# Peptides against a protein of PDB entry 3H8D, part 207

Target 1, 122 residues: chain A of PDB entry 3H8D
Amino acid sequence: DMKRQQRFFRIPFIRPADQYKDPQNKKKGWWYAHFDGPWIARQMELHPDKPPILLVAGKDDMEMCELNLEETGLTRKRGAEILPRQFEEIWERCGGIQYLQSAIESRQARPTYATAMLQNLL

## One batch from the design tools (peptide; made by RFdiffusion4, then SolubleMPNN)

Design b2_p28_7_s3 (from b2_p28_7, 11 letters changed)
Fold by OpenDDE base, seed 4:
Structure b2_p28_7_s3 (fold): chain B 122 residues (1-122), chain C 122 residues (1-122), chain A 28 residues (1-28)
Amino acid sequence: as target 1 above (122 residues)
Amino acid sequence: as target 1 above (122 residues)
Amino acid sequence: REPYVELEPEDPPDPEPVVESDLLAEYF
């Protein structure tokens, strides 16, 4: 399992209501995903006007991307893939470590690279 | 050994003679490095007016960066770190696979993540 | 959850070029 490739992606987004506004009036959000091999392990969303959303596999499956990595097309989207630290820096800042830890402790988290790494540090 | 972090970097460079020319008259080269943990495994240079240079640990030590990763400051240089595929795509295009293979066969290459991966594929 | 409109990601800027001679030195 620890042989699976870890890949990270981010995509900016806007609200449908802002779709036709001038650029200065479009507030951007940011969608993040961590894939452990072909399947998503963590998802995160930064919004301009509400708190960040953190999601982890097992606990939040119904709210997360249901497509495998290849199906998403993210690997073929220019500029979408980011370095691990570019994800982790935001994840940590948003309280992701505590969120995943709680999911593990409540037995809601599916085992992933992310859960394994956290358990190495605790 | 396979637990070491693999990190990749690139830096654009200009020739000394172009240092004071207008931007449109500065021809850029590109310096690439692959670090297997703290130490360089592969180095590559794209030049505007000569063939690419390929270098591998063990064989080309005297021509490669002698600093460990932390000493280089690359991890702190904005925009320097790149994704593995951004390195590998250019490496492959420049004949890097054959170059490293030859270094292994001639017993000149130092064992690295790069040599191990190549031997997995051959 | 509310739907979003996906935008194209932006390319990160390249670092400033260095002089080749400095590249061979410790000046990254």
Scores: peptide ipSAE 0.236, ipTM 0.773, DockQ to the pose 0.581
Fold by OpenDDE base, seed 3:
Order: structure tokens, then sequence, then C-alpha cells
Structure b2_p28_7_s3 (fold): chain B 122 residues (1-122), chain C 122 residues (1-122), chain A 28 residues (1-28)
């Protein structure tokens, strides 16, 4: 149902090797998630020293968060939830439209709000 | 149409008398707005030294923002847009449910997403 | 994949305060 709530989250992270370094020497990454209702639809990771990782439900399930939204605790983490555009802006910059489109065309993507929106756009 | 985008904003404000004081001596207020599509549905003001002000479309139009969302420039102000719950939590604490309910019952409230949600809740 | 150490999210900064008279009279 396209009436499911769309919620977006962002969590900064560092590499294990940096956890005991001075703040200025901790290279920050960013973990992003789009939940279509209780289940993740898209996941994205920005790394300081490697290409962005784009993941879409159906295609990349094994590499994505396997917990439902409630199980993640993200809704209870202050500052974790972000606005849709805060996700989409980065998604677009990282080639997310093309990535999801390819997943749809190859029949790998699970239908989600994200796939529906993209299909309406194209 | 209940399919209109619901967007929420907040802007901190200070009293004219405080504008030239040190930051620690500026008593902050908070201005909140809920836009149902292009038009405001609810407005709320938290003042440092007086009771909260609650305003609903139809009833309080003369005291509310008269600009459409685009005219306000709020969508272009960094940090102004907030999540729905960031608005609703304060709205509830300030008695917004009762206020809007009374406005509906007295036939003063203009139908909005807010009135629809409340009517579904009660 | 390499494990990550999650950090606490930071709240985005608030916009600069507006003078109340401007807010109420002219809005933004």
Amino acid sequence: as target 1 above (122 residues)
Amino acid sequence: as target 1 above (122 residues)
Amino acid sequence: REPYVELEPEDPPDPEPVVESDLLAEYF
C-alpha cells in the first residue's frame, strides 16, 4: 500500500580502526535508510575512502538491514530521522535513480514506494 | 485533497529588546507552522514569558501567516523544516488537540489535513 | 563487509533567530 508511512534515517559511523583516534582523525561515513512502512526499501552508505554503496530491496536484501523499523530502534534515536529530501538529494547524487531503475528493469527490485515513485517519474 | 504534502517548520525568534544582547541573554521563542499543501493549517508560538499561542486555519486566519508556503521562503531556510512529530509533540503538549477540536465543534475550523486526522482519531 | 562503529547522530543546527517584531508583522 502506497499509504504506508515513508520514513528516512541517517546514522554517522566510523571505521573500527578510527574509534580510538582523535576526533579530527576519525573519518566519518554515513549510513542512510528509507523505510516503506515497517520494512526497508533503500539503503545507502557514504564512505570516506570508497565509492558510495547503493542497495535496494529485493536485489540487495542480503546486504541490507534485515530488521523491521521498530526492531532497529531508529525511531527512538534522537537525530537519526531525517526528511525525505535529505535522503533523496544524496541518493540522486550517488546515482540512485539509475541504480534502482536497473534493478526494476532486471526484475530484481521488490516493489516499494521507491520503485513506484521512480516508475511514475520515468 | 488529503494527498497534499504535509510539511512542518519552526523558526526561533527573539524579542526586540534582546536583539543586541549576548547570546546567553537572548530568550528564545519558537514559531511553528504546519502547511497542508501550499496553505497553512496550524500555527503555534512558544514564548519564553507568556502562554503558548495556538492557531488553526479558518478560526485564526487574521493572526496566522497569510503567505502560501512558497512565498514564506521556509522551504529555502536551512534548518527550518522539521519532522511531523517534532511539531505534533509540542502541539499536543500545548493543548492543540483540544483547541482544534473546539474549533471544529464550533464550526470555526477550515477543513484541513489536521482536522481530518483529528476527526479520525476521535 | 567491514564493520562500522555507529556514532550518535547530531541535531541539525537551528536557523538564526528572527526578531519577533519582524516575525509577527512581516513573517519571513
Scores: peptide ipSAE 0.240, ipTM 0.773, DockQ to the pose 0.623
Fold by OpenDDE base, seed 2:
Structure b2_p28_7_s3 (fold): chain B 122 residues (1-122), chain C 122 residues (1-122), chain A 28 residues (1-28)
Amino acid sequence: as target 1 above (122 residues)
Amino acid sequence: as target 1 above (122 residues)
Amino acid sequence: REPYVELEPEDPPDPEPVVESDLLAEYF
C-alpha cells in the first residue's frame, strides 16, 4: 500500500582509524536511509575518500540494512530523521535516479514507494 | 486532492524590546505553520509570556498567514522547514486536536489535510 | 565492507530569530 509512511534518516560516521584523532582530522561519512513503511527502500553512503554507494531494495538487499525500522532505533535517535528532500537531493546528486531506473529495467528492484515515484516521473 | 504535499515550518521570533539585548536576554517565541499544498492549513504560535495561539484555516483566516507558500519564502529559508512530527507534537501539546475538532463541529473549519486526518482518527 | 564508527547526529541550527512584528510582513 502506498499509504505507508515514508521516513528518511541520516547518520554520520567516521573510519575506525580516525576514532581517536582530533576532530579536525576525522573525515566524516554519511549514511542515508529511506524507509517505506517498516522496510528500507533505498540506502546510500557518502564516503570522504571514495565514490558514493547507492543501494536499492531487491537488488542490493544483502548490502542494505536488514533490520526493520523499529529494530534500528532510528526513530528514537535524536537528529537522525531528516526531511524527504534532504535525502532526495543527495540521492539525485549521486545519480540515484539512474541507478534505480536501471534496477527497475533489469527487474532487480523490489517495488517500493521509490520505484512508484520514479515510474510516475517517467 | 489529498495528494497535495504537506509541509511544515517553524520560525523563532523575539520581542521588539529584546532586539538589542544580549542573546541570553532574548526570550524566543516560535511561529509554526502547516501548509496543505500551497495554502496554510494550521498555524500556531508559542509565546514566552502568554498562552499558545492556535489557528485553523476557515475559522481563523484573518489571523493566519494570508500568503501562499511560495510567497512566504519559507521553502527557501534555511532551517525553517521541519518534520511533520515536529509540528504535530507541539500541536498536540497545545490542545490542537480539540481546537480543530471544535472548529469542525462548529462548521468553521475549512476542509484540509488536517481536518481529514482528524476525521480519520475518530 | 570496512566497518565504520557511527557518530551522534547533530541537530541543525535554528534559523536566526526574527522580530515578532516581521512575522506579519510579506516575507520572512
Scores: peptide ipSAE 0.239, ipTM 0.773, DockQ to the pose 0.581
Fold by OpenDDE base, seed 1:
Structure b2_p28_7_s3 (fold): chain B 122 residues (1-122), chain C 122 residues (1-122), chain A 28 residues (1-28)
Amino acid sequence: as target 1 above (122 residues)
Amino acid sequence: as target 1 above (122 residues)
Amino acid sequence: REPYVELEPEDPPDPEPVVESDLLAEYF
């Protein structure tokens, strides 16, 4: 149902090996999530020293956040929630459109707001 | 049409008398806007030394932003756009629900996303 | 995937304040 609320979140992270280093020596990554209602639709991870990871529901469930939105506590974490465009801009830059499209075409993607929007664009 | 995109913005402002003072001596106000598609639906102003100003389309048109969203340049101003809840939280605290309700009841409010949402809540 | 340590997110900075008279008269 497209009545579900779309919410987007971003959390910075560091590698375990860097957690005790000086701030200037900590290489930050960024974890992104798109929740379509209570459940995650897309996840993206920007790492400092490797290619971005793109994940879409249905295809990549085992590698994605398994908690519903409320369980994550993201809604209660100040600064975590971001605007849709803040997610989409990075998603697009990382080839997310093509990735999701391929997942749809291969019938691996679970129908979500994201799949619906893409199917409307194409 | 409820297909219109809802976008929210916030801009801090200072009094003319404070513009040349040290940052710590500048009392900031906050200007808020809710755009229902291209046109403003609600406007709110938090002033440092006077009560908040609440404005709703139809009733307060002459006191509200007269520019469409694109004309304002708000979408291009970094940090201006905020999440819906960031607007609504302040709106609620300032009595916006009651204000809008009264405007609807008096038939002063122009139908917007905001009026529709309120009418769904009541 | 490699584990990571989550950090606290940072609030985006506020935009530069505008002068009230400009805001009220012309908005932007």
Scores: peptide ipSAE 0.241, ipTM 0.774, DockQ to the pose 0.626

Design b2_p28_7_s4 (from b2_p28_7, 13 letters changed)
Fold by OpenDDE base, seed 5:
Structure b2_p28_7_s4 (fold): chain B 122 residues (1-122), chain C 122 residues (1-122), chain A 28 residues (1-28)
Amino acid sequence: as target 1 above (122 residues)
Amino acid sequence: as target 1 above (122 residues)
Amino acid sequence: REEYVELEPEDPPDPEPVVEEELRKEYF
């Protein structure tokens, strides 16, 4: 159902080794999630010391958040929710369009708002 | 058309008398706008020294932004766009539901996404 | 997969405040 609410979230993280360091010595990563209704459609991770990780529903389920949106508590976490563009700009920069396209072509991607939007672009 | 994109914006403002003061001595107001597609549906102003101002399309057109969304440049102003809830929470606190309801009942409100949502709530 | 420590999200910074008269000229 393309009428499902699209919601986007971002959470900063640090490496376990940095958790006790001074703020200036903590290298931040960023966890991103796109929820298509209650279920995650895309996940993305920016790391300070390795390439971005892109994940799409259907293909990468075992590496993605398993909780539904309500179970995550993200909607109750102040500052976690972001605008669609705040997700999409990073997604695009990381090659997310090509990644999702490849997942669709290989029949690995579960149909979501994201797959529908990509197919409209194409 | 209820398929129009809903976008929300806020801009902080200061009084002319405070423009040359130190940041700690500036009392901020907040200007809010809800655009239903290209056209403004609701406008709200929080002032540091007077009651909030609530404005709805159809009733308050002469006191509201006359520019369409693209003409405002709001979409290009960093930090201006906000989540729907960031608008709605303030709108509700300021009595916006009652204000819009009254405008609908008096047949002064132009039909928008906002009027439709309110009617769904009643 | 490596476990990471979540931090509290930070709200994005607000735009620089505009003088009310200038704001009114553009948006009021």
Scores: peptide ipSAE 0.282, ipTM 0.774, DockQ to the pose 0.695; fails the geometry check
Fold by OpenDDE base, seed 3:
Structure b2_p28_7_s4 (fold): chain B 122 residues (1-122), chain C 122 residues (1-122), chain A 28 residues (1-28)
Amino acid sequence: as target 1 above (122 residues)
Amino acid sequence: as target 1 above (122 residues)
Amino acid sequence: REEYVELEPEDPPDPEPVVEEELRKEYF
């Protein structure tokens, strides 16, 4: 549904073991989320020491944020919201197009703005 | 037209007299722009020493950016693009709703996403 | 999954300020 608002968010994180270290010794990861209206459509995690994790609604629901957008408080978290391109650039770099395409082809992906956009692109 | 991409930008500026001063002694103003597709719909200027300037397409064309979005280079200027709410919050605070409404009522405002949104709100 | 500690997001840096006259030349 093209009428749903697309909103994107990013939150940096560190490993529990690093929380008490000096800032320069904290290896940051990044949590990304794409919300298609109130529900998450895509999630992505960049880790300092392992491959990126890509998650798409329908396929990876159990590993994704289960809260609706309002429940997350992300809209109220200063600096969390990012522009669409700030998400998409990383998504593409991490192989997100192929990942989502595979999820669509396997009929595992829930229809979202993301699936619609991809299907328009192909 | 709801299909046109809405993009928002801001650029900080300083007075000529401050350009050679230390950063802490430079009083910053802020230039804001809302582009409805390729064309500017609203422009706003926050000055350190005078009232905000509000400008809307149709009414204030001669005082607004005359370049299309691509010509401005704003899409390529790092940090210039902002979220819609980052524009709207300032717009509202500066009396932009009333200003745009007045421009619509006087038939001076060119129809844009902004005029449509306002008319939906009323 | 491993638990992680969230950090506060940082605002993106603003562009370098431009001289007002240059701003007008660039965008007007």
Scores: peptide ipSAE 0.282, ipTM 0.775, DockQ to the pose 0.714
Fold by OpenDDE base, seed 4:
Structure b2_p28_7_s4 (fold): chain B 122 residues (1-122), chain C 122 residues (1-122), chain A 28 residues (1-28)
Amino acid sequence: as target 1 above (122 residues)
Amino acid sequence: as target 1 above (122 residues)
Amino acid sequence: REEYVELEPEDPPDPEPVVEEELRKEYF
């Protein structure tokens, strides 16, 4: 159902070892999620010291958030929700298009809003 | 066409008399716009010293922005774009539901995403 | 997988306020 609402979220994080350091010494990462209706379609993580992690529904279910959107509480967390482009810019920069395309071609991706949009683009 | 992208924006403004005052003495207003595809569907203004102004397409065309979305430059203004709920919360608080409903009932409102959603709600 | 500590999200900055007269000229 392409009538499902698309919602995007971002949460900053730090390493446990940095918890008690001065703010300037806390290297932040960023967790991102795309929800297609109540269920996650894409997840992404920017780390300060390692390559980005990209995850897509169907292929990476075991490594992704298993909670539905309401269960996460993200909609009630001030500043967590972001615009679609704020997600897509980072997704594209991290090689998300190629990653999702490969998942589709290998028949590992679950059909989502993201797969539909990519298939319309190519 | 209900496939049109819905985008929302807000711009803070100050009164001419407050231009040269200290930041704490500048009372801000807020201008809001909802674009249904390239064209504005709703406009709203919060003022520090007078009642909110609510405007809907069809009824209030002469008092609303006449530029299409691309012409406004809003998509290129950092911090201007907001989430749908950030618009709707204020719209509802200002009596926007009743205002739009009245415009529909009086046959003054142009059909938009906003009118369609309201008619689905009632 | 490594454990991480979640931080509070930061509010995006608002754009700089404009003078109402200039706003009216651009957006009515």
Scores: peptide ipSAE 0.279, ipTM 0.774, DockQ to the pose 0.637
Fold by OpenDDE base, seed 1:
Structure b2_p28_7_s4 (fold): chain B 122 residues (1-122), chain C 122 residues (1-122), chain A 28 residues (1-28)
Amino acid sequence: as target 1 above (122 residues)
Amino acid sequence: as target 1 above (122 residues)
Amino acid sequence: REEYVELEPEDPPDPEPVVEEELRKEYF
């Protein structure tokens, strides 16, 4: 049985106010996405000046990317795709395990690869 | 059923004769490996001055890495791990599909993730 | 086979940063 491919992406971003500053004065944020097949399973954001944002499918659908993977163009954006561990390391540091676990326990999380992996881990 | 993880790695290399040359005069080669779980499934090498080398498990065991994935230390080597497509793109360019297909047809290839994927593709 | 000297791998470059407004427009 050919299971859905898990793909991870990362995009650096800057604040509008930093657009025209020197590179050294541009504080970068990082947008992350985990796609379980064509559909997003997890999204997170690292901001230079506010707490991390964690989002999981089912619970946070309105705040997450609504485009399927092909529609995003992320697979065609050079340097955007990252290894699973490059996502998971940040996810773990930001409390993503607890966030997803809580979403599962409250029956807010849609079943995904991420929920399955967490349930296998526990 | 938790299937074996597919992991891909790339290591640049130079010829011993180029060790002490200026960086501009060091012709880089590239060593690639695909691990199907703990065991290598495919290996290939891009050389600056000779044709690509393609190796598949079962047929080319004596010329391939004999260490299991953990023993290689590749998972701990920063920048060594690459995305599947970064391997497959080069594999395809070097005639890897035909090479593996021929090894399957001649019953020389050991069944791996790579052989299964090829058989699913055809 | 021929002997070689292993080099340290290089990290792939990050993509160019985008303005957050454009990020939201494309990816929410």
Scores: peptide ipSAE 0.284, ipTM 0.780, DockQ to the pose 0.663

Design b2_p28_8_s1 (from b2_p28_8, 13 letters changed)
Fold by OpenDDE base, seed 2:
Structure b2_p28_8_s1 (fold): chain B 122 residues (1-122), chain C 122 residues (1-122), chain A 28 residues (1-28)
Amino acid sequence: as target 1 above (122 residues)
Amino acid sequence: as target 1 above (122 residues)
Amino acid sequence: MSAADKELQRMLEDHEKFFPEIEENYYF
């Protein structure tokens, strides 16, 4: 349903290897999620020391959040929700457009708001 | 026009008296704005040492931003744009609902998205 | 719970370390 609310979230994480290091030695990563209504449509992970991870619904379900939005608790975490453009800017920078397009072309992507928007653009 | 884009912004400010003080002695305030399309509908100022200032279009035009949204440059300032709820939460906490309601009742408020939403609620 | 979900929950548990409460430094 294209009328579903689109919501975006970002939370930081510390690498397991850095958990017990001094604060200055703890390199942050960032976990991003796009929810199309109650379910995740896109997920993205930025790492300080390796390439970004891009995930799209349908193709990467096993690697993505399986909780619905309410179950995640993200809506109750101060500062977790972000503007759409804050997500999209990073998504684009990381090659997310090509990644999602490829998933659509290979028929691996589940239809979401994200796939619809991309298909409208192309 | 109720179809206009609603956008919200927040920027910090330092009191004039603190501009030349040491960093630890510079108390920050916060300037908030709600734009209903190109024009400001609500403005709010948080101060570290005095009550908040609440301003609504029509009633307080002379005290509010007179620039249209594009002229402000806010859309080009990284981190300035905020979620609607980030504005509304503070607005509510500061008594903004009552303030706007009073402005509507006294016919001082210019019709905006904000006035429409409040009137739909009451 | 999937590995992905567990990781999310771990991140959320530590969230307050990154986003602490705003000090009530303003008068209302």
Scores: peptide ipSAE 0.177, ipTM 0.661, DockQ to the pose 0.322
Fold by OpenDDE base, seed 1:
Structure b2_p28_8_s1 (fold): chain B 122 residues (1-122), chain C 122 residues (1-122), chain A 28 residues (1-28)
Amino acid sequence: as target 1 above (122 residues)
Amino acid sequence: as target 1 above (122 residues)
Amino acid sequence: MSAADKELQRMLEDHEKFFPEIEENYYF
């Protein structure tokens, strides 16, 4: 039985306020996504000037990407795809484990690869 | 049920004849590995001066890495791990699909993630 | 599209500005 492919992506962004600044003054943020098959399971945003944003499927659907993986075009962007550990390292540093765990315990999280892996870890 | 993790690696090598040449004269080859869980499923070598070498588990065991993944130290080598597509793109270009298919048809290939995926593709 | 989707698309449009061509093929 073919299991869903887990794929991770990262893309930089520039704050709207920095769009017309000189390159040296454009602070880069980073947008991260974990796709469990065609659908996003986790999303994360690193901002240069505010705390990280953590989002998990089920709880944060309205704030997360609603496009399926193919519709995003991420798979066609060179350098966008990253290794699982490149996502997980940042996820862990940002408190993602606790965030996802709380979402599971409150029954807000939709079951995904991420929820399953966390349950195996605990 | 936890399925075996598929992990891919790439490391450069220098030909023995080039070991003592100036850096500009050292032609780099590339060694690729696909691990299906702890055991290697596919191995590939890109050489600067000869055709690519393709190896598949079962058929080419004596020419492939005999160490389990943990024993190789690849997981601890920064920059060694690559995305599946980074392996597959080169594998396909080198005729890996045909090579693996032939090994399956001749009943030389050991069943692996790679053989299963190929069977799903055909 | 949601606001999140629009933001993603904006980021994707600018992606090539941040990442130069990545060579995945060393011999072909």
Scores: peptide ipSAE 0.176, ipTM 0.663, DockQ to the pose 0.418; fails the geometry check
Fold by OpenDDE base, seed 3:
Structure b2_p28_8_s1 (fold): chain B 122 residues (1-122), chain C 122 residues (1-122), chain A 28 residues (1-28)
Amino acid sequence: as target 1 above (122 residues)
Amino acid sequence: as target 1 above (122 residues)
Amino acid sequence: MSAADKELQRMLEDHEKFFPEIEENYYF
């Protein structure tokens, strides 16, 4: 159902190796998620020291958040929720369109709002 | 049509009397808007030196933005768009529910997504 | 809870360090 609420979240993280460094030496990473209703559709990770990680439901379930949205507590963390475009801008920049497209073509992607939107775009 | 896109915006303003003061002496106000599709449904102003101003479509048209959303340029101003809850939290705190309710009861409010939501809440 | 979920929870615990609650007196 494409009428499900689409919600997007972003939280920073500090890599374990930097936890005990001074703030100026802690490089932030960013964790992103797109929830299609109660369940995650896409996940993305920006790292300061390695390529971005892209994950899509169906293909990458074992590496993605298994919690439903309410279970995550993301909705209760001030500043975590972001606008759709704030997610999509990064997703596109990281090659997310191609990644999801490949997952659809290989029949690995679970149908989500994201897969539907991509299929409409192409 | 309640399927129209709901978009929310916030921009700061400096009162004219403070324009030529040092930054530390410029008290910011905040201008908020809720667009129900292309047209404004609610407007709200937070001031540092007077009570908040609440405005609703139909009742307060002459005091509200007359431009459609595209004409405002708000969608092209980075950081202006905010999450629905960021608007609603302030709206509720400022007595917006009662204000809109009164406008509905007096038959002054134009039907919008906001009026529909309020009627569902009551 | 999966490893991914645990990592998320750890990140969430640290989130307030980056996005602290805004003081009420910040409002007008």
Scores: peptide ipSAE 0.180, ipTM 0.661, DockQ to the pose 0.377
Fold by OpenDDE base, seed 5:
Structure b2_p28_8_s1 (fold): chain B 122 residues (1-122), chain C 122 residues (1-122), chain A 28 residues (1-28)
Amino acid sequence: as target 1 above (122 residues)
Amino acid sequence: as target 1 above (122 residues)
Amino acid sequence: MSAADKELQRMLEDHEKFFPEIEENYYF
């Protein structure tokens, strides 16, 4: 149902190796999520020292958040929610369109708002 | 048409009296706008030294932005666009629900997404 | 919980460190 609310979130993280370092030596990463209603549709991780991680529902379920949106507590974390464009800009820069497209073509992607939007663009 | 895109914006401002003061003496206010499609539905102003100003379409047209959304350039100002909740939280705190309700009851409010949402709550 | 969920929880626990509350300097 394309009437589901689309919500986007971003959370910074410090990589495990830097957790016990001085503040000046902690490089920040970013965790992104797109929720299509209560369920995650896309996840993305920006790392300070490796390529971005792109994940799409259906294909990458084992590596993605399994909690529904309410269970995550993201909606109760001030500053965590972001505008769609704040997600999409990064998604596009990271090759997310191609990644999702390939997942659709290989029949790995679960239908979501994201798959529908991409299929409208092609 | 409730299918119009709802977009929200926030811009800081320095009050006229502080324009020529040192940076440490400039108190910041905030200008908020809710656009229901191309046209403003609500406007709100937070001031460092006086009560908030609440404005609704139909009632307060003379005091509100007359430009359509595209003309404002807000969509091209990085950081200006905000989430609906970022607007609504402040709107509610400032008594916006009561203000809009009164405007509806007095037949001063132009129908907008905002009036429709309030009428659903009530 | 999956590894992903555990990681999310860890990040959420530290969220306040990255987003300090901004003082509201206005009157109502």
Scores: peptide ipSAE 0.176, ipTM 0.661, DockQ to the pose 0.348

